Peptides against a protein of PDB entry 5OK6. Designs and how they scored, part 152

Target 1, 215 residues: chain A of PDB entry 5OK6
Amino acid sequence: ELPGLDSQWRQIENGESGRERPLRAGESWFLVEKHWYKQWEAYVQGGDQDSSTFPGCINNATLFQDEINWRLKEGLVEGEDYVLLPAAAWHYLVSWYGLEHGQPPIERKVIELPNIQKVEVYPVELLLVRHNDLGKSHTVQFSHTDSIGLVLRTARERFLVEPQEDTRLWAKNSEGSLDRLYDTHITVLDAALETGQLIIMETRKKDGTWPSAQL

## One batch from the design tools (peptide; made by RFdiffusion4, then SolubleMPNN)

Design b2_p25_7_s1 (from b2_p25_7, 9 letters changed)
Fold by OpenDDE base, seed 4:
Structure b2_p25_7_s1 (fold): chain B 215 residues (1-215), chain A 25 residues (1-25)
Amino acid sequence: as target 1 above (215 residues)
Amino acid sequence: DPNELPEKVAKATPPTPEVLANAAS
């Protein structure tokens, strides 16, 4: 059963787990399509449960660019295209109104940047390849706050690299050249890695030489 | 854009992907 309209409003907007609560690193937040959210606001503010302003089930269809991978459209803006809700608030709305059949929730994490906490709506999707087989990629999502070391470990895992094999990363830059990712302690953000960027994992030869050093 | 993250760039210049592929052959 739906809670009273005032109770819904307080729970979602003004509760300890409401929309305006402080961001905390590592917490999950969810995107709600802005038009649906505004319709919900109008419904609960109207004071009539039988109002024609009933929002129906949550439908985030307009936020997705595809229904296969459920990727978000590029350039979505908070407050214009979507609202961010804490996990508790999202789960309340889903419990009350439902989510459109077949749509996944749009879950995102709060990340800690040097001077700000932010919900990372757009994690970086990297194309991981091996130096000897550029045609076989693994697309993997990373946070901007993830280290290059994590990217390297992830690449090693995806390509089943043995622990004794030495590997290093190269990023294909906008000029089509490679940039070696020397420092594995810097973040994806610090390395300026972008979605769709090709990351090449080079494996050291058994003779102790690198494939790239023979060039 | 409120969704943009502050950019920091660390770049070093090495060989092209094609060069790496050729060296692996």
Scores: peptide ipSAE 0.023, ipTM 0.511, DockQ to the pose 0.209
Fold by OpenDDE base, seed 5:
Structure b2_p25_7_s1 (fold): chain B 215 residues (1-215), chain A 25 residues (1-25)
Amino acid sequence: as target 1 above (215 residues)
Amino acid sequence: DPNELPEKVAKATPPTPEVLANAAS
C-alpha cells in the first residue's frame, strides 16, 4: 500500500534525508527520469490518491542508450533529464511504485572535488592494453577521483602481471602520440584522461631495461 | 551540465621512439 501523499512528499523532498539533502562523498545516489519524477510530484501534490495523475512504475528507459549494457546517453543534465535521489529516497519510491521490468537502477557515487561534492554520473572508461599486444584491450571504468596508481594496479590485475614485474603507464593523446603517466598519485581528472582513451601498460624486461628505452 | 567536471591539463612526459613506433603500428 502507498503511504499518504503528504508523507510521500515529505519523505522524498525533505532537506535532511530526501532529494535536497547535502551530498556526502562515497554515498550512493540514483537517477530518476525527470518526467516520471514530475508526474509523481503532481500526483502527491494533488492530494487525491485515486487521481489519474498516478505516475506508475519508475521508467528510466529514455536515459539509456542501450538495453544491453544499460549505458546512459551522453549529455544528460540534472534537473532537465533526471533527478538525483539519495539511496533511501530511491528505495522508497521503488518500493511504492516499482521499477520498470528488466531495468537496473542507475546508481552513482558522490565524489569529492577540491571545492565541491558531485554525483559522478559519467565515470571514465579507459582502454587498458599491454605495450606488446595493443590488440587486446580491457575496458575499465574509473572515477575521475581515482589515482593513476589505481589505474596501474587495475591494469596489472587484468593482465595478470606478477608482483615482481615492474610496470608503468602511457596514455595515447589526441595527437596520436604517447604521454607517460609518471606520477601515480595524481587523479584520472588531473591526468586529463577521457572515456575511450588508450592506456598502455609497459612491462620492464627481465634484463632490467624498459621496452621503450632509447637504443 | 551541472555534472561537468573542470577541465585540467596534465603534465606529460614524451615517449621514447620505440614506444611511439609500437603504438603507431
Scores: peptide ipSAE 0.016, ipTM 0.495, DockQ to the pose 0.165
Fold by OpenDDE base, seed 2:
Structure b2_p25_7_s1 (fold): chain B 215 residues (1-215), chain A 25 residues (1-25)
Amino acid sequence: as target 1 above (215 residues)
Amino acid sequence: DPNELPEKVAKATPPTPEVLANAAS
C-alpha cells in the first residue's frame, strides 16, 4: 500500500535518509531517471492520490546504453538526466512503485576525493590481461580512488597467481605503447587510467628476470 | 614483496603489448 503523499515527500526529500542528506564515503546511492522522478514529485505535491500524475513503476531505460550489460550511457548529468537517492530512499520508492521488469538498480558508491565527496557514477572498467596471453581478459570495475596496488592484487587473484610469484602492471597508453605503473600507492585517478584501458600484468620469470627487461 | 614494482631504467622506446607478449616465449 502506498503511504500518504506528504509522507512520501518527507521520506524521500526531507527525511534523515532523504535526497539532500550528506554524502558519506562508501555509502550506496542509486540513480533514478529524471522524468520519472519529476512525475513522482508532481504526483506527491498535487495532494491527490487519484491523480492522473501517478508515475507508475520506476523506469530507468533511458539511462542505459544497452539492456545486456546494463551499462549507463556516457555523459549523463545529475539533475538533468537523473537524480541520486540514498539507499533507504531508493528502497522506499521501489517498494511503493516497483522497478521496471528486468531492470537492475543503478547502484553507485560515494567516494572521497581531495576536499569533496561525490557519487561515483562512472567507475573505471579496466581490461586486465597477462603479458603472455593478451587474448584472455578480465574486465574489472575499480573506483578512481582505488590504488594501483588493489588493481595488481585483483589481477593476481583473477589469474590465480601464486603468492611467491612477483608481478607488476603496465598500462597501454593512447599511443599504443606500455607505461609501467611503478608506484602501487597512487590511485587509478592519479595514474589517469580510463574505462576500456588495457592493463597488462607482467610475471617475473623463475630465473629472476622480467620479460620486459629483455626487450 | 610480490606487489613491489622494481625500478627500471627507462628504455628509449617503450614496449608494446605485442612486443611484451613475444618476450614471454
Scores: peptide ipSAE 0.407, ipTM 0.669, DockQ to the pose 0.083; fails the geometry check
Fold by OpenDDE base, seed 3:
Order: structure tokens, then C-alpha cells, then sequence
Structure b2_p25_7_s1 (fold): chain B 215 residues (1-215), chain A 25 residues (1-25)
């Protein structure tokens, strides 16, 4: 059974625990398609549960590029295309109205940037490769706040690099040259790594030489 | 843009991926 309309409004829109609550790093937030959310607002504000303004199930179809990988469309804007809800509010709406059949929730994390908390709608998707086999990539998602050290560890794990093997990263830049990622403590954001960017993991030779230093 | 992130690029000049691949062969 649906809660009373006033109770729905207070639960979702309250400034302490609802949509307007402060962002906290590491928390999950969910995208809701804007038109659906506006229809829900109109429904609960109308005061008539039997009104023609009933929003139906949540349908985020217009936010997706495809129904295979469930990737978001590029260039979506908060407040225009979608609304962000904290996990509790999202789960309430899903419990009350349902989610479109087969459609996954659009979960995103709050990240801490130097002066702002933000829901990271578009994490960075990197193409990880080994220097000796550029044709075998692993696509891996990273937060902009993840360190280059995490990218390196992830690359080592994906390629089953032994703990005793020494490795380093190179990023292919827009000019087609590489950029060596020397500092592993900087973030993906600080390194200006972008979605679709090729990241090459170089493995040190057994003789202690680097492959790239022989050229 | 609510999706804008501040960029602070740390670049170093490296060999090309092809150079890396060739050095590994």
C-alpha cells in the first residue's frame, strides 16, 4: 500500500534525510529521470491519490545509451535530465512505485573533491594494457578521486603480475605520445585521465632494465 | 556543468605504445 501523499513528500523531500540532505563521501545516491520525478511531485502535491497524475513505475530508460550495458548517456545534467536521491529515498520510491522491469538502478557514489562533495555520475573508464600486448585490453572503471597507485594495483591484478615484478604506468595522450605516470599518489583527476584513455603497464625486465629504456 | 571536475594535469614525456610494444618483443 502506498503511504499518504503528505508522508511520501516528507519522506523524500525532507531537508534532513531526503533529496536535499548533505552529500557525504562514500554514500550511494541514485538517479531518477526528471520527468518521472516531476510527475511524482505533482501527484503527491495534488492531494488526490486517485488522480490522473499517478507517476507509475520509475522508468529511467531515457537516461541510458543502451539496455545491454546500461551505460548512461553522455552530457546528462542534474536538475534537467535527472534528480539525485539518497539511497533511503530511492528505496522508498522503488518500494512504492516499482522500477521498470529489467532496468537496473543507477547507483553512484559521492566523492570528495578539494572544495566540494559531488555525486560522481561519470566515473573514468580506462583501457588497461600491457606494453608487450597492446591488443589485449581490460576496461576498468575508476573514480576521479582514485589514486594512480590504485590504477597500477588494479592493472597488476588484472594481468596477474607477480608481487616481485616491478611495473609502472604510461598514459597515451591526445597527441598519440605517452605520458609516464611518475607520481602514484596523485588522483585520476589530477593526472587528467579520461574515459577511453589507453593506460599502458610496463613490466621491468628480469635483467633490471625497463623495456622503454632500450629504445 | 554539474558534472565538471577540476583538472590538474601532471604530464611527463614518455615513449609511444608502439615503442613499448617493440621494446618488449
Amino acid sequence: as target 1 above (215 residues)
Amino acid sequence: DPNELPEKVAKATPPTPEVLANAAS
Scores: peptide ipSAE 0.020, ipTM 0.516, DockQ to the pose 0.212; fails the geometry check

Design b2_p25_7_s2 (from b2_p25_7, 12 letters changed)
Fold by OpenDDE base, seed 5:
Structure b2_p25_7_s2 (fold): chain B 215 residues (1-215), chain A 25 residues (1-25)
Amino acid sequence: as target 1 above (215 residues)
Amino acid sequence: DPNELPERVAEATPPSAAVLANAAA
């Protein structure tokens, strides 16, 4: 049985624990499609549990680009396309109304940027390649707050690089040139890396020379 | 760490890196 309509409203729209609560780094938030959420608001504000305004199951289908990889469409905007709910509020709505069958929840993390906490709706998807095999990419997702050092370690792991082998990263820029990622302590954001960007891992030769120094 | 890179130095793309970029295009 659904909770009382006023109780639902208070539980979800609560400024301390609901939709308007302060963000905290590392916590999980969930996307809810905006039209469904507006329908729910109209239902609970209408005061009639048997009203024709019943929202039904949560259905985020319009937010997905495809139902294979469950990637979000590009350019979605908070307040226009979706609302963000903290984990507790999301779980309440799912328990009350259900989620569309087979559809995964859209979970995102709060990240801490220099002056703001933000739900990272679009983590950066990088195309990792080796300098000697540019045709074989690994797509890996990173937070904007992840270090270049983490990108490098991840690339080394994916390509099974031995611990004694020296590696470095290059980013292909919009002009088609390669920018070397010299500082491994800066973030993906600080390096201005973008989704779909090619990141080339260069491995040092046994003679101590770099492949890029000989071309 | 052998993968520790020196601090932020703006360096132009080496000619050889341009070759790698062209191969990746």
Scores: peptide ipSAE 0.010, ipTM 0.474, DockQ to the pose 0.059; fails the geometry check
Fold by OpenDDE base, seed 2:
Structure b2_p25_7_s2 (fold): chain B 215 residues (1-215), chain A 25 residues (1-25)
Amino acid sequence: as target 1 above (215 residues)
Amino acid sequence: DPNELPERVAEATPPSAAVLANAAA
């Protein structure tokens, strides 16, 4: 059963636990399509539960570019295309109105950047490859706040690299050249890695030489 | 695709070196 309209408004828009609450790093927030949310606002603000302004089930279809991988459209803007809700508020709305059949929730994490917290709507998708087989890429999602060390570990795991094998990363830059990722302690953001960027994992030879040293 | 690597590997270059060279080209 739907709560009273005033109760719905207070639960979702409450500054302590609702839409306007402060962001905290590591928290999950959810995207809600703006038109649906505005319809909901109109419904609950109208004060009439029998109003023709009933929003129906949450439908984020317009935020997706595909229904296979459920990738978001590029260039979506908060407050224009979607609103962000904390997990509690999202779960309330889903419980009250439902979510469109087969549609996944759009969950995103709050990340800590220098001087700001933000919901990371667009994590970085990197194309991981081995230096000896560039034709077999693995697309893996990373936060901008993830370390290059995590990217390297993830690449090692994905390619089933043995613990005794030594590996390092190269990034293909915008000029088409390879930049070695020497510092594994910097973040994906600090390394200026971008979605769709090719990351090459080089494996050290048994003789202790690197394949790239022969170039 | 800006990430597309040229398929042409010079026969004289070891496959690993050729792949890296193509990736850098």
Scores: peptide ipSAE 0.014, ipTM 0.438, DockQ to the pose 0.068
Fold by OpenDDE base, seed 4:
Structure b2_p25_7_s2 (fold): chain B 215 residues (1-215), chain A 25 residues (1-25)
Amino acid sequence: as target 1 above (215 residues)
Amino acid sequence: DPNELPERVAEATPPSAAVLANAAA
C-alpha cells in the first residue's frame, strides 16, 4: 500500500535515509531516472493521490545504452539525467511504485577518494588478457579506488594461474604501446586505467625469464 | 561534476614493453 504523500516525501527527501543524507564509503546507492523522479516529486507535492501526475513504475530505460549488459550511457550527469538515492530510499520507491519489468536496479557504491566521497557511477571496465592469448579477454569491473594488486589478483584468478607462477601486468596505452604496471599498490585511478583498456597479464617462464625480455 | 575524478598519473613505458606491444600488434 502506498503511504500518504507527505510521508513519501519525508521518507525519500528528508528522512535519515533520504536523498540528501551524507555519503558513507562502501554503501550502496541507486540511480533513478530524473524525469521519473521529478514526476514523483510533483505527485507527492500535489497533495492529490488520484492526480494524473502519478509517476507509475520506475523506469530507468533511458539511462541504459543496452538491455543486454545493462550498461549505463556515457556522460550521464547527476541532477540532470538521474538522482541518487540511498538503498533504503530506493527500496521504498520500488516497493511503492515497482520497477519496470526485467529492468535491473542501477546499484553503485560510495567510494572514498583522497578529498571526497562520491557514488562511483562509472566503475572501470578492464579487458584482461594473457600475453600469449590476446584474443581471449575477460571483462572485469573495478573501482577507481581498487589497487593494481587487486587487478593482478583478479586476473590470476580468472586465468587460473597457480600460486607459484609469477605474473605482472601491462596496460595498453592510447599510442598502442604497453606500459608496465610496476607499482601494485597504486589505484586504478592513479594508474590512469580507463574503461575498455586492455590489460595484459604476463606470466614468467619456467626458466625464470619473462616473455617480454626475450623479444 | 560530482562524478569527476582527480587527475591520473601514467607510468613510463620500458623498452621491453614496446617490443611486447609490437609483437602483439
Scores: peptide ipSAE 0.011, ipTM 0.461, DockQ to the pose 0.185; fails the geometry check
Fold by OpenDDE base, seed 3:
Structure b2_p25_7_s2 (fold): chain B 215 residues (1-215), chain A 25 residues (1-25)
Amino acid sequence: as target 1 above (215 residues)
Amino acid sequence: DPNELPERVAEATPPSAAVLANAAA
């Protein structure tokens, strides 16, 4: 059963625990399509539970570019295309109104940047490949705040690299050349890695030489 | 040597990468 309209409003818009709550790094937030949310606001503010303003189930269809991978459209803007809700508020709305059948929730993480916390709506999708098999990529998502060391560890795991094998990363730049990712402590953001960028894992040869040193 | 890392990735970005890049552009 739906809570009273005032109770819904207070639960979702509560500045301490609702939409306006402070962001905290590592927390999950959820996207809600803006028009649906505005219709919900109108419904709960209208004071009539039987009004024609009933929002129906949450439908984020317009935020997705595809229903296969459930990728978001590019260039979506908070406050224009969607609103962000903390997990608790999202779960309340889903429990009250439902989510469109087959649609996944759009969960995103709060990240901490040097001067701001934000919900990372668009994590970086990297194409991980091995130096000796450039045609076989693994697409993996990373936060902009993830270290290059994490990218390397992830690549090692995906390619089943043994612990004793030494590996390093290269990024294909816009010119088609390879930039060595020397510092594994910098972030994906600091390394200026972008979605769709090819990241090459080089494995050291058994003789102790690097494949790239012979070029 | 087929195990040499090319200085330049001469191979076309895998179709998946192109899809991702096009989805990011």
Scores: peptide ipSAE 0.011, ipTM 0.437, DockQ to the pose 0.045; fails the geometry check

Design b2_p25_7_s3 (from b2_p25_7, 9 letters changed)
Fold by OpenDDE base, seed 2:
Structure b2_p25_7_s3 (fold): chain B 215 residues (1-215), chain A 25 residues (1-25)
Amino acid sequence: as target 1 above (215 residues)
Amino acid sequence: DPNELPERVHEATPPSEEVLRWAAS
């Protein structure tokens, strides 16, 4: 059942779990398409539940690049293209108005950066390959705050590398050369890894030599 | 902003010649 208009406004905008609440690392936030949200604001501020300003179901279609993979369009801007809501507020709106049929929620996590918390709208998608089989890739999503060590562990898992096998990572740079990821303790952000970047896992040979030493 | 996250998706860059040599070895 739809709450009163004033109650909706208070719950979503001004509540303890409202839109303007502080970000906390690890929490889930959701994207809402800006025009829908503005229509909702107009509806609840109008004070007439029977008005023609009823927003209908939440529809984030314009935020998606496609309806197959449900990837976000590039370059979306908070406050212009979408509004961020905390999980509680999102779930209220979905409960009250519904979500467009078949459309997934756009859930994102708050990450902690050195000086700020931010909703990570665009996590990094890396293309993981083995040095000896570039034709078989795994696309894996990582947070900017994830360590290179996690990327390496993930690559080892995806390629079923045995625990006794020694491995290391290389990143293909914009110039087309390979940069070795020596420090596994730095983050994806610190390593300046970007979406679509090729990451090569090198496996040490049984003779103790590295394949790259022969290049 | 030193904490600015990239908001762009990039296409995977084709492998360099050295990477291709690796795949051929």
Scores: peptide ipSAE 0.028, ipTM 0.606, DockQ to the pose 0.611; fails the geometry check
Fold by OpenDDE base, seed 4:
Structure b2_p25_7_s3 (fold): chain B 215 residues (1-215), chain A 25 residues (1-25)
Amino acid sequence: as target 1 above (215 residues)
Amino acid sequence: DPNELPERVHEATPPSEEVLRWAAS
Protein backbone atom coordinates (compact mmCIF):
# COMPACT_ATOMS: atom_id res chain seq x y z
CA GLU B 1 0.00 0.00 0.00
CA LEU B 2 1.25 3.48 -0.84
CA PRO B 3 1.87 5.61 2.22
CA GLY B 4 0.88 9.25 2.39
CA LEU B 5 2.83 11.62 0.19
CA ASP B 6 4.49 13.41 3.10
CA SER B 7 5.48 10.08 4.62
CA GLN B 8 7.05 9.01 1.35
CA TRP B 9 9.05 12.22 1.15
CA ARG B 10 10.26 11.94 4.74
CA GLN B 11 11.18 8.29 4.37
CA ILE B 12 13.20 8.71 1.19
CA GLU B 13 14.74 12.15 1.63
CA ASN B 14 14.95 12.79 5.36
CA GLY B 15 14.72 9.40 7.03
CA GLU B 16 17.54 7.68 8.91
CA SER B 17 17.94 5.58 5.79
CA GLY B 18 17.27 8.41 3.39
CA ARG B 19 19.11 9.67 0.34
CA GLU B 20 21.31 12.06 2.30
CA ARG B 21 22.43 9.58 4.96
CA PRO B 22 26.18 9.10 5.47
CA LEU B 23 27.88 6.51 3.32
CA ARG B 24 29.22 3.46 5.11
CA ALA B 25 31.77 1.13 3.58
CA GLY B 26 30.32 -2.16 2.39
CA GLU B 27 26.72 -0.93 2.25
CA SER B 28 24.58 -1.36 -0.84
CA TRP B 29 23.15 1.64 -2.63
CA PHE B 30 20.92 1.66 -5.69
CA LEU B 31 20.69 3.87 -8.75
CA VAL B 32 17.39 5.48 -9.69
CA GLU B 33 17.00 7.18 -13.04
CA LYS B 34 16.91 10.94 -12.53
CA HIS B 35 13.78 11.71 -14.54
CA TRP B 36 11.73 9.14 -12.67
CA TYR B 37 13.04 10.41 -9.36
CA LYS B 38 12.18 14.01 -10.25
CA GLN B 39 8.72 12.90 -11.29
CA TRP B 40 8.34 11.18 -7.93
CA GLU B 41 9.51 14.32 -6.13
CA ALA B 42 6.96 16.40 -8.01
CA TYR B 43 4.24 13.88 -7.20
CA VAL B 44 4.89 13.69 -3.48
CA GLN B 45 5.42 17.43 -3.18
CA GLY B 46 2.20 18.19 -5.05
CA GLY B 47 0.01 16.91 -2.24
CA ASP B 48 -2.52 15.23 -4.56
CA GLN B 49 -2.35 11.45 -4.69
CA ASP B 50 -4.54 11.43 -7.79
CA SER B 51 -2.30 13.88 -9.60
CA SER B 52 -1.27 13.32 -13.20
CA THR B 53 2.30 13.55 -11.90
CA PHE B 54 2.16 9.96 -10.61
CA PRO B 55 5.55 8.51 -11.56
CA GLY B 56 4.50 4.92 -12.25
CA CYS B 57 6.91 2.01 -11.96
CA ILE B 58 10.61 2.69 -11.54
CA ASN B 59 12.23 2.45 -14.95
CA ASN B 60 16.00 2.66 -15.22
CA ALA B 61 16.07 1.67 -18.91
CA THR B 62 17.93 4.79 -20.00
CA LEU B 63 20.81 3.98 -17.64
CA PHE B 64 21.55 0.65 -19.33
CA GLN B 65 23.64 0.22 -22.44
CA ASP B 66 22.18 -3.25 -22.97
CA GLU B 67 19.25 -5.32 -21.74
CA ILE B 68 21.16 -8.60 -21.90
CA ASN B 69 23.92 -8.07 -19.37
CA TRP B 70 22.34 -4.95 -17.90
CA ARG B 71 25.55 -2.97 -18.04
CA LEU B 72 25.43 0.69 -17.25
CA LYS B 73 26.12 3.28 -19.88
CA GLU B 74 29.49 4.91 -19.55
CA GLY B 75 29.82 8.41 -18.22
CA LEU B 76 26.67 8.56 -16.12
CA VAL B 77 26.77 11.33 -13.56
CA GLU B 78 25.16 11.38 -10.14
CA GLY B 79 22.56 14.10 -9.85
CA GLU B 80 22.27 14.42 -13.62
CA ASP B 81 21.51 10.91 -14.83
CA TYR B 82 20.68 9.12 -11.60
CA VAL B 83 20.14 9.44 -7.88
CA LEU B 84 21.72 7.13 -5.33
CA LEU B 85 19.53 5.66 -2.62
CA PRO B 86 20.47 3.47 0.31
CA ALA B 87 19.05 -0.04 0.24
CA ALA B 88 16.18 0.69 2.61
CA ALA B 89 14.99 3.69 0.60
CA TRP B 90 15.28 1.77 -2.66
CA HIS B 91 13.24 -1.10 -1.28
CA TYR B 92 10.56 1.32 -0.12
CA LEU B 93 10.24 2.85 -3.57
CA VAL B 94 10.14 -0.56 -5.22
CA SER B 95 7.47 -1.72 -2.80
CA TRP B 96 5.39 1.40 -3.45
CA TYR B 97 5.73 1.83 -7.20
CA GLY B 98 7.29 -1.38 -8.48
CA LEU B 99 10.24 -1.88 -10.78
CA GLU B 100 9.82 -2.27 -14.52
CA HIS B 101 9.24 -5.91 -15.37
CA GLY B 102 12.42 -7.84 -16.08
CA GLN B 103 14.68 -4.94 -15.17
CA PRO B 104 17.22 -5.69 -12.44
CA PRO B 105 18.03 -3.28 -9.64
CA ILE B 106 21.27 -1.37 -10.10
CA GLU B 107 23.07 -2.23 -6.88
CA ARG B 108 26.45 -0.73 -6.04
CA LYS B 109 28.71 -0.83 -3.00
CA VAL B 110 30.18 1.89 -0.87
CA ILE B 111 33.96 1.68 -0.94
CA GLU B 112 36.52 3.20 1.36
CA LEU B 113 39.06 5.40 -0.37
CA PRO B 114 41.70 7.53 1.33
CA ASN B 115 39.74 10.08 3.33
CA ILE B 116 36.43 9.45 1.56
CA GLN B 117 33.63 6.97 1.03
CA LYS B 118 32.08 6.65 -2.40
CA VAL B 119 29.47 4.52 -4.07
CA GLU B 120 31.46 2.65 -6.68
CA VAL B 121 29.18 2.95 -9.68
CA TYR B 122 31.81 1.66 -12.09
CA PRO B 123 33.83 -1.26 -10.75
CA VAL B 124 36.80 -2.37 -12.84
CA GLU B 125 35.91 -5.12 -15.27
CA LEU B 126 38.97 -7.25 -15.98
CA LEU B 127 39.43 -9.93 -18.61
CA LEU B 128 41.12 -12.85 -16.87
CA VAL B 129 42.93 -15.39 -19.05
CA ARG B 130 45.49 -18.15 -18.71
CA HIS B 131 48.89 -17.76 -20.34
CA ASN B 132 48.35 -20.84 -22.49
CA ASP B 133 44.82 -20.00 -23.69
CA LEU B 134 44.33 -16.30 -24.31
CA GLY B 135 41.08 -17.00 -26.16
CA LYS B 136 39.18 -18.15 -23.07
CA SER B 137 38.49 -15.23 -20.81
CA HIS B 138 36.56 -14.75 -17.63
CA THR B 139 35.24 -11.24 -17.29
CA VAL B 140 35.15 -10.33 -13.62
CA GLN B 141 34.31 -7.11 -11.84
CA PHE B 142 36.61 -5.89 -9.10
CA SER B 143 36.46 -2.93 -6.83
CA HIS B 144 39.20 -0.35 -7.20
CA THR B 145 39.89 -1.14 -3.55
CA ASP B 146 40.38 -4.86 -4.14
CA SER B 147 43.93 -6.13 -3.87
CA ILE B 148 45.89 -7.71 -6.69
CA GLY B 149 45.96 -10.71 -4.38
CA LEU B 150 42.19 -10.94 -4.65
CA VAL B 151 42.41 -10.71 -8.44
CA LEU B 152 44.89 -13.57 -8.37
CA ARG B 153 42.73 -15.67 -6.06
CA THR B 154 39.69 -14.99 -8.22
CA ALA B 155 41.58 -16.00 -11.35
CA ARG B 156 42.72 -19.20 -9.64
CA GLU B 157 39.15 -20.00 -8.65
CA ARG B 158 37.67 -19.29 -12.07
CA PHE B 159 40.25 -21.46 -13.78
CA LEU B 160 40.06 -24.20 -11.13
CA VAL B 161 43.74 -23.98 -10.24
CA GLU B 162 44.74 -26.48 -7.58
CA PRO B 163 46.05 -25.08 -4.28
CA GLN B 164 49.50 -26.58 -4.83
CA GLU B 165 49.93 -24.83 -8.17
CA ASP B 166 51.84 -21.56 -8.14
CA THR B 167 50.50 -18.67 -10.20
CA ARG B 168 51.27 -15.03 -10.93
CA LEU B 169 49.64 -12.22 -12.87
CA TRP B 170 50.59 -10.09 -15.84
CA ALA B 171 48.69 -7.07 -17.08
CA LYS B 172 48.65 -6.18 -20.76
CA ASN B 173 49.38 -2.49 -21.03
CA SER B 174 48.20 0.02 -23.63
CA GLU B 175 51.37 -0.52 -25.65
CA GLY B 176 50.63 -4.23 -25.91
CA SER B 177 53.47 -5.30 -23.63
CA LEU B 178 53.06 -7.16 -20.35
CA ASP B 179 53.65 -5.72 -16.93
CA ARG B 180 54.08 -8.24 -14.14
CA LEU B 181 51.98 -7.53 -11.10
CA TYR B 182 54.67 -8.27 -8.52
CA ASP B 183 53.07 -6.70 -5.51
CA THR B 184 49.86 -8.49 -4.63
CA HIS B 185 49.15 -6.18 -1.71
CA ILE B 186 48.44 -3.08 -3.76
CA THR B 187 44.93 -2.33 -4.96
CA VAL B 188 43.43 -2.46 -8.43
CA LEU B 189 43.42 1.33 -8.25
CA ASP B 190 47.09 1.51 -7.25
CA ALA B 191 47.97 -0.84 -10.08
CA ALA B 192 46.05 1.47 -12.46
CA LEU B 193 44.08 -1.43 -13.90
CA GLU B 194 41.28 -0.40 -16.21
CA THR B 195 38.03 -1.86 -17.49
CA GLY B 196 38.61 -4.15 -20.42
CA GLN B 197 42.24 -4.75 -19.51
CA LEU B 198 43.61 -8.22 -20.12
CA ILE B 199 45.07 -9.92 -17.06
CA ILE B 200 47.10 -13.04 -17.78
CA MET B 201 47.54 -15.67 -15.12
CA GLU B 202 50.75 -17.63 -15.55
CA THR B 203 50.99 -21.05 -13.91
CA ARG B 204 54.33 -22.39 -12.77
CA LYS B 205 55.39 -25.68 -14.33
CA LYS B 206 55.83 -28.86 -12.29
CA ASP B 207 59.59 -28.63 -12.86
CA GLY B 208 59.58 -25.31 -10.99
CA THR B 209 60.14 -23.17 -14.08
CA TRP B 210 57.90 -20.38 -15.33
CA PRO B 211 56.62 -20.51 -18.91
CA SER B 212 57.66 -16.88 -19.44
CA ALA B 213 61.24 -17.59 -18.33
CA GLN B 214 61.89 -20.43 -20.78
CA LEU B 215 62.06 -18.40 -23.98
CA ASP A 1 32.76 13.73 -12.09
CA PRO A 2 31.42 12.46 -8.77
CA ASN A 3 32.08 8.93 -10.00
CA GLU A 4 35.75 9.59 -10.62
CA LEU A 5 38.19 7.81 -8.35
CA PRO A 6 41.61 9.23 -7.52
CA GLU A 7 43.99 7.63 -9.96
CA ARG A 8 47.22 6.18 -8.71
CA VAL A 9 49.96 5.13 -11.07
CA HIS A 10 51.69 1.85 -10.52
CA GLU A 11 55.29 1.73 -11.63
CA ALA A 12 55.40 -0.54 -14.64
CA THR A 13 58.03 -3.25 -14.81
CA PRO A 14 59.47 -3.43 -18.30
CA PRO A 15 59.20 -6.94 -19.66
CA SER A 16 62.30 -8.87 -20.60
CA GLU A 17 62.82 -9.96 -24.16
CA GLU A 18 61.85 -13.45 -23.10
CA VAL A 19 58.56 -12.21 -21.69
CA LEU A 20 57.86 -10.33 -24.90
CA ARG A 21 58.48 -13.48 -26.90
CA TRP A 22 56.25 -15.41 -24.53
CA ALA A 23 53.50 -12.82 -24.84
CA ALA A 24 53.69 -13.08 -28.61
CA SER A 25 53.42 -16.89 -28.58
Scores: peptide ipSAE 0.029, ipTM 0.593, DockQ to the pose 0.184
Fold by OpenDDE base, seed 3:
Structure b2_p25_7_s3 (fold): chain B 215 residues (1-215), chain A 25 residues (1-25)
Amino acid sequence: as target 1 above (215 residues)
Amino acid sequence: DPNELPERVHEATPPSEEVLRWAAS
């Protein structure tokens, strides 16, 4: 049953548990399409439950680039294209109005950057390849806060590298040269890795030499 | 273009319960 309009407004917009609540690292937040949210605001502020301003089911279709992989469109802006809600508020809205059938929720995590918390709407998508087969790539999403060590482990797993094999990473830079990612403890952000960037995993030869040392 | 992002996005982290619930529905 739908709660009263004033109760809905207070529940979703309440600064303690609603849209304006402080961000906390590791928490899940959800995107809601801006026009739907504005329609909901108009509905609950109108004071008439039978109003023609009823927002209907949540539909984020305009935020998606495709309905196969459910990727977000590039360049979406908070406050213009979408609003962010904490999990509790999102679940209330879904329970009250429903979500469009077959459409996934757009869940994102709060990450902790050096001085701020931020909802990471766009994780970094890296193109992982092996040095000996550049034609076979794996695209993997990483948080800006993920370590280069995690990128390396992920690459090893995706390419089924045996535990006894030594590997290291190279990033292709904007100039087309390769920068070695020697420090595995720094983050993706610290390494300044960007979406679409090619990351090459080099595997050490059985003779103990690196393929790149012969280039 | 070797710089074209493949269509498939793989997350390094396990899906949340919300995503799992959606996938099961």
Scores: peptide ipSAE 0.024, ipTM 0.414, DockQ to the pose 0.024
Fold by OpenDDE base, seed 1:
Structure b2_p25_7_s3 (fold): chain B 215 residues (1-215), chain A 25 residues (1-25)
Amino acid sequence: as target 1 above (215 residues)
Amino acid sequence: DPNELPERVHEATPPSEEVLRWAAS
């Protein structure tokens, strides 16, 4: 059942637990298409629950570039294209109004950056490949705050590398050359890795030599 | 853009000719 209009406004917009609450690292936030949200604001501020301003089901269709992978359009801007809501507020709105049939929620995580918390709307999507089979890739999303070590472990897992096998990473740069990712303790952000970037996992040979060193 | 993250500098090491051949194979 829909609560009273003033109660809806207080629940979603209050500074303690609503849209304006402090960001906390690791928490989930959700995107809501701005036009829908503004329609909701007009509805609850109007004071008439029977108003023609009723927003209907949440519809984020305009935020997606495709309905297959449900990827976001590039270049979306907070406060212009969407608003961010904490999980509790999102779940309230969904329970009250529903979500458009077939659309997934757009869930994002708060990450800790130097001196700020931010909702990571666009995580880094990397193309993971093996040095000996560049034609078989695994596309994997990583946070900018994930370590290169995690990227390496993820690549090892996806390619079913045995624990005793030694591996290392190369990144294809914008100039088309390969950069060694020597430091596995730095983050994806520190390494300046970008979405769509090719990451090559090299596996050491049984003789102890690296494929890249024997050319 | 409020969605833009601060870019950090990654020092790239130029690949050897051997690495380039390996990457092209």
Scores: peptide ipSAE 0.019, ipTM 0.506, DockQ to the pose 0.199

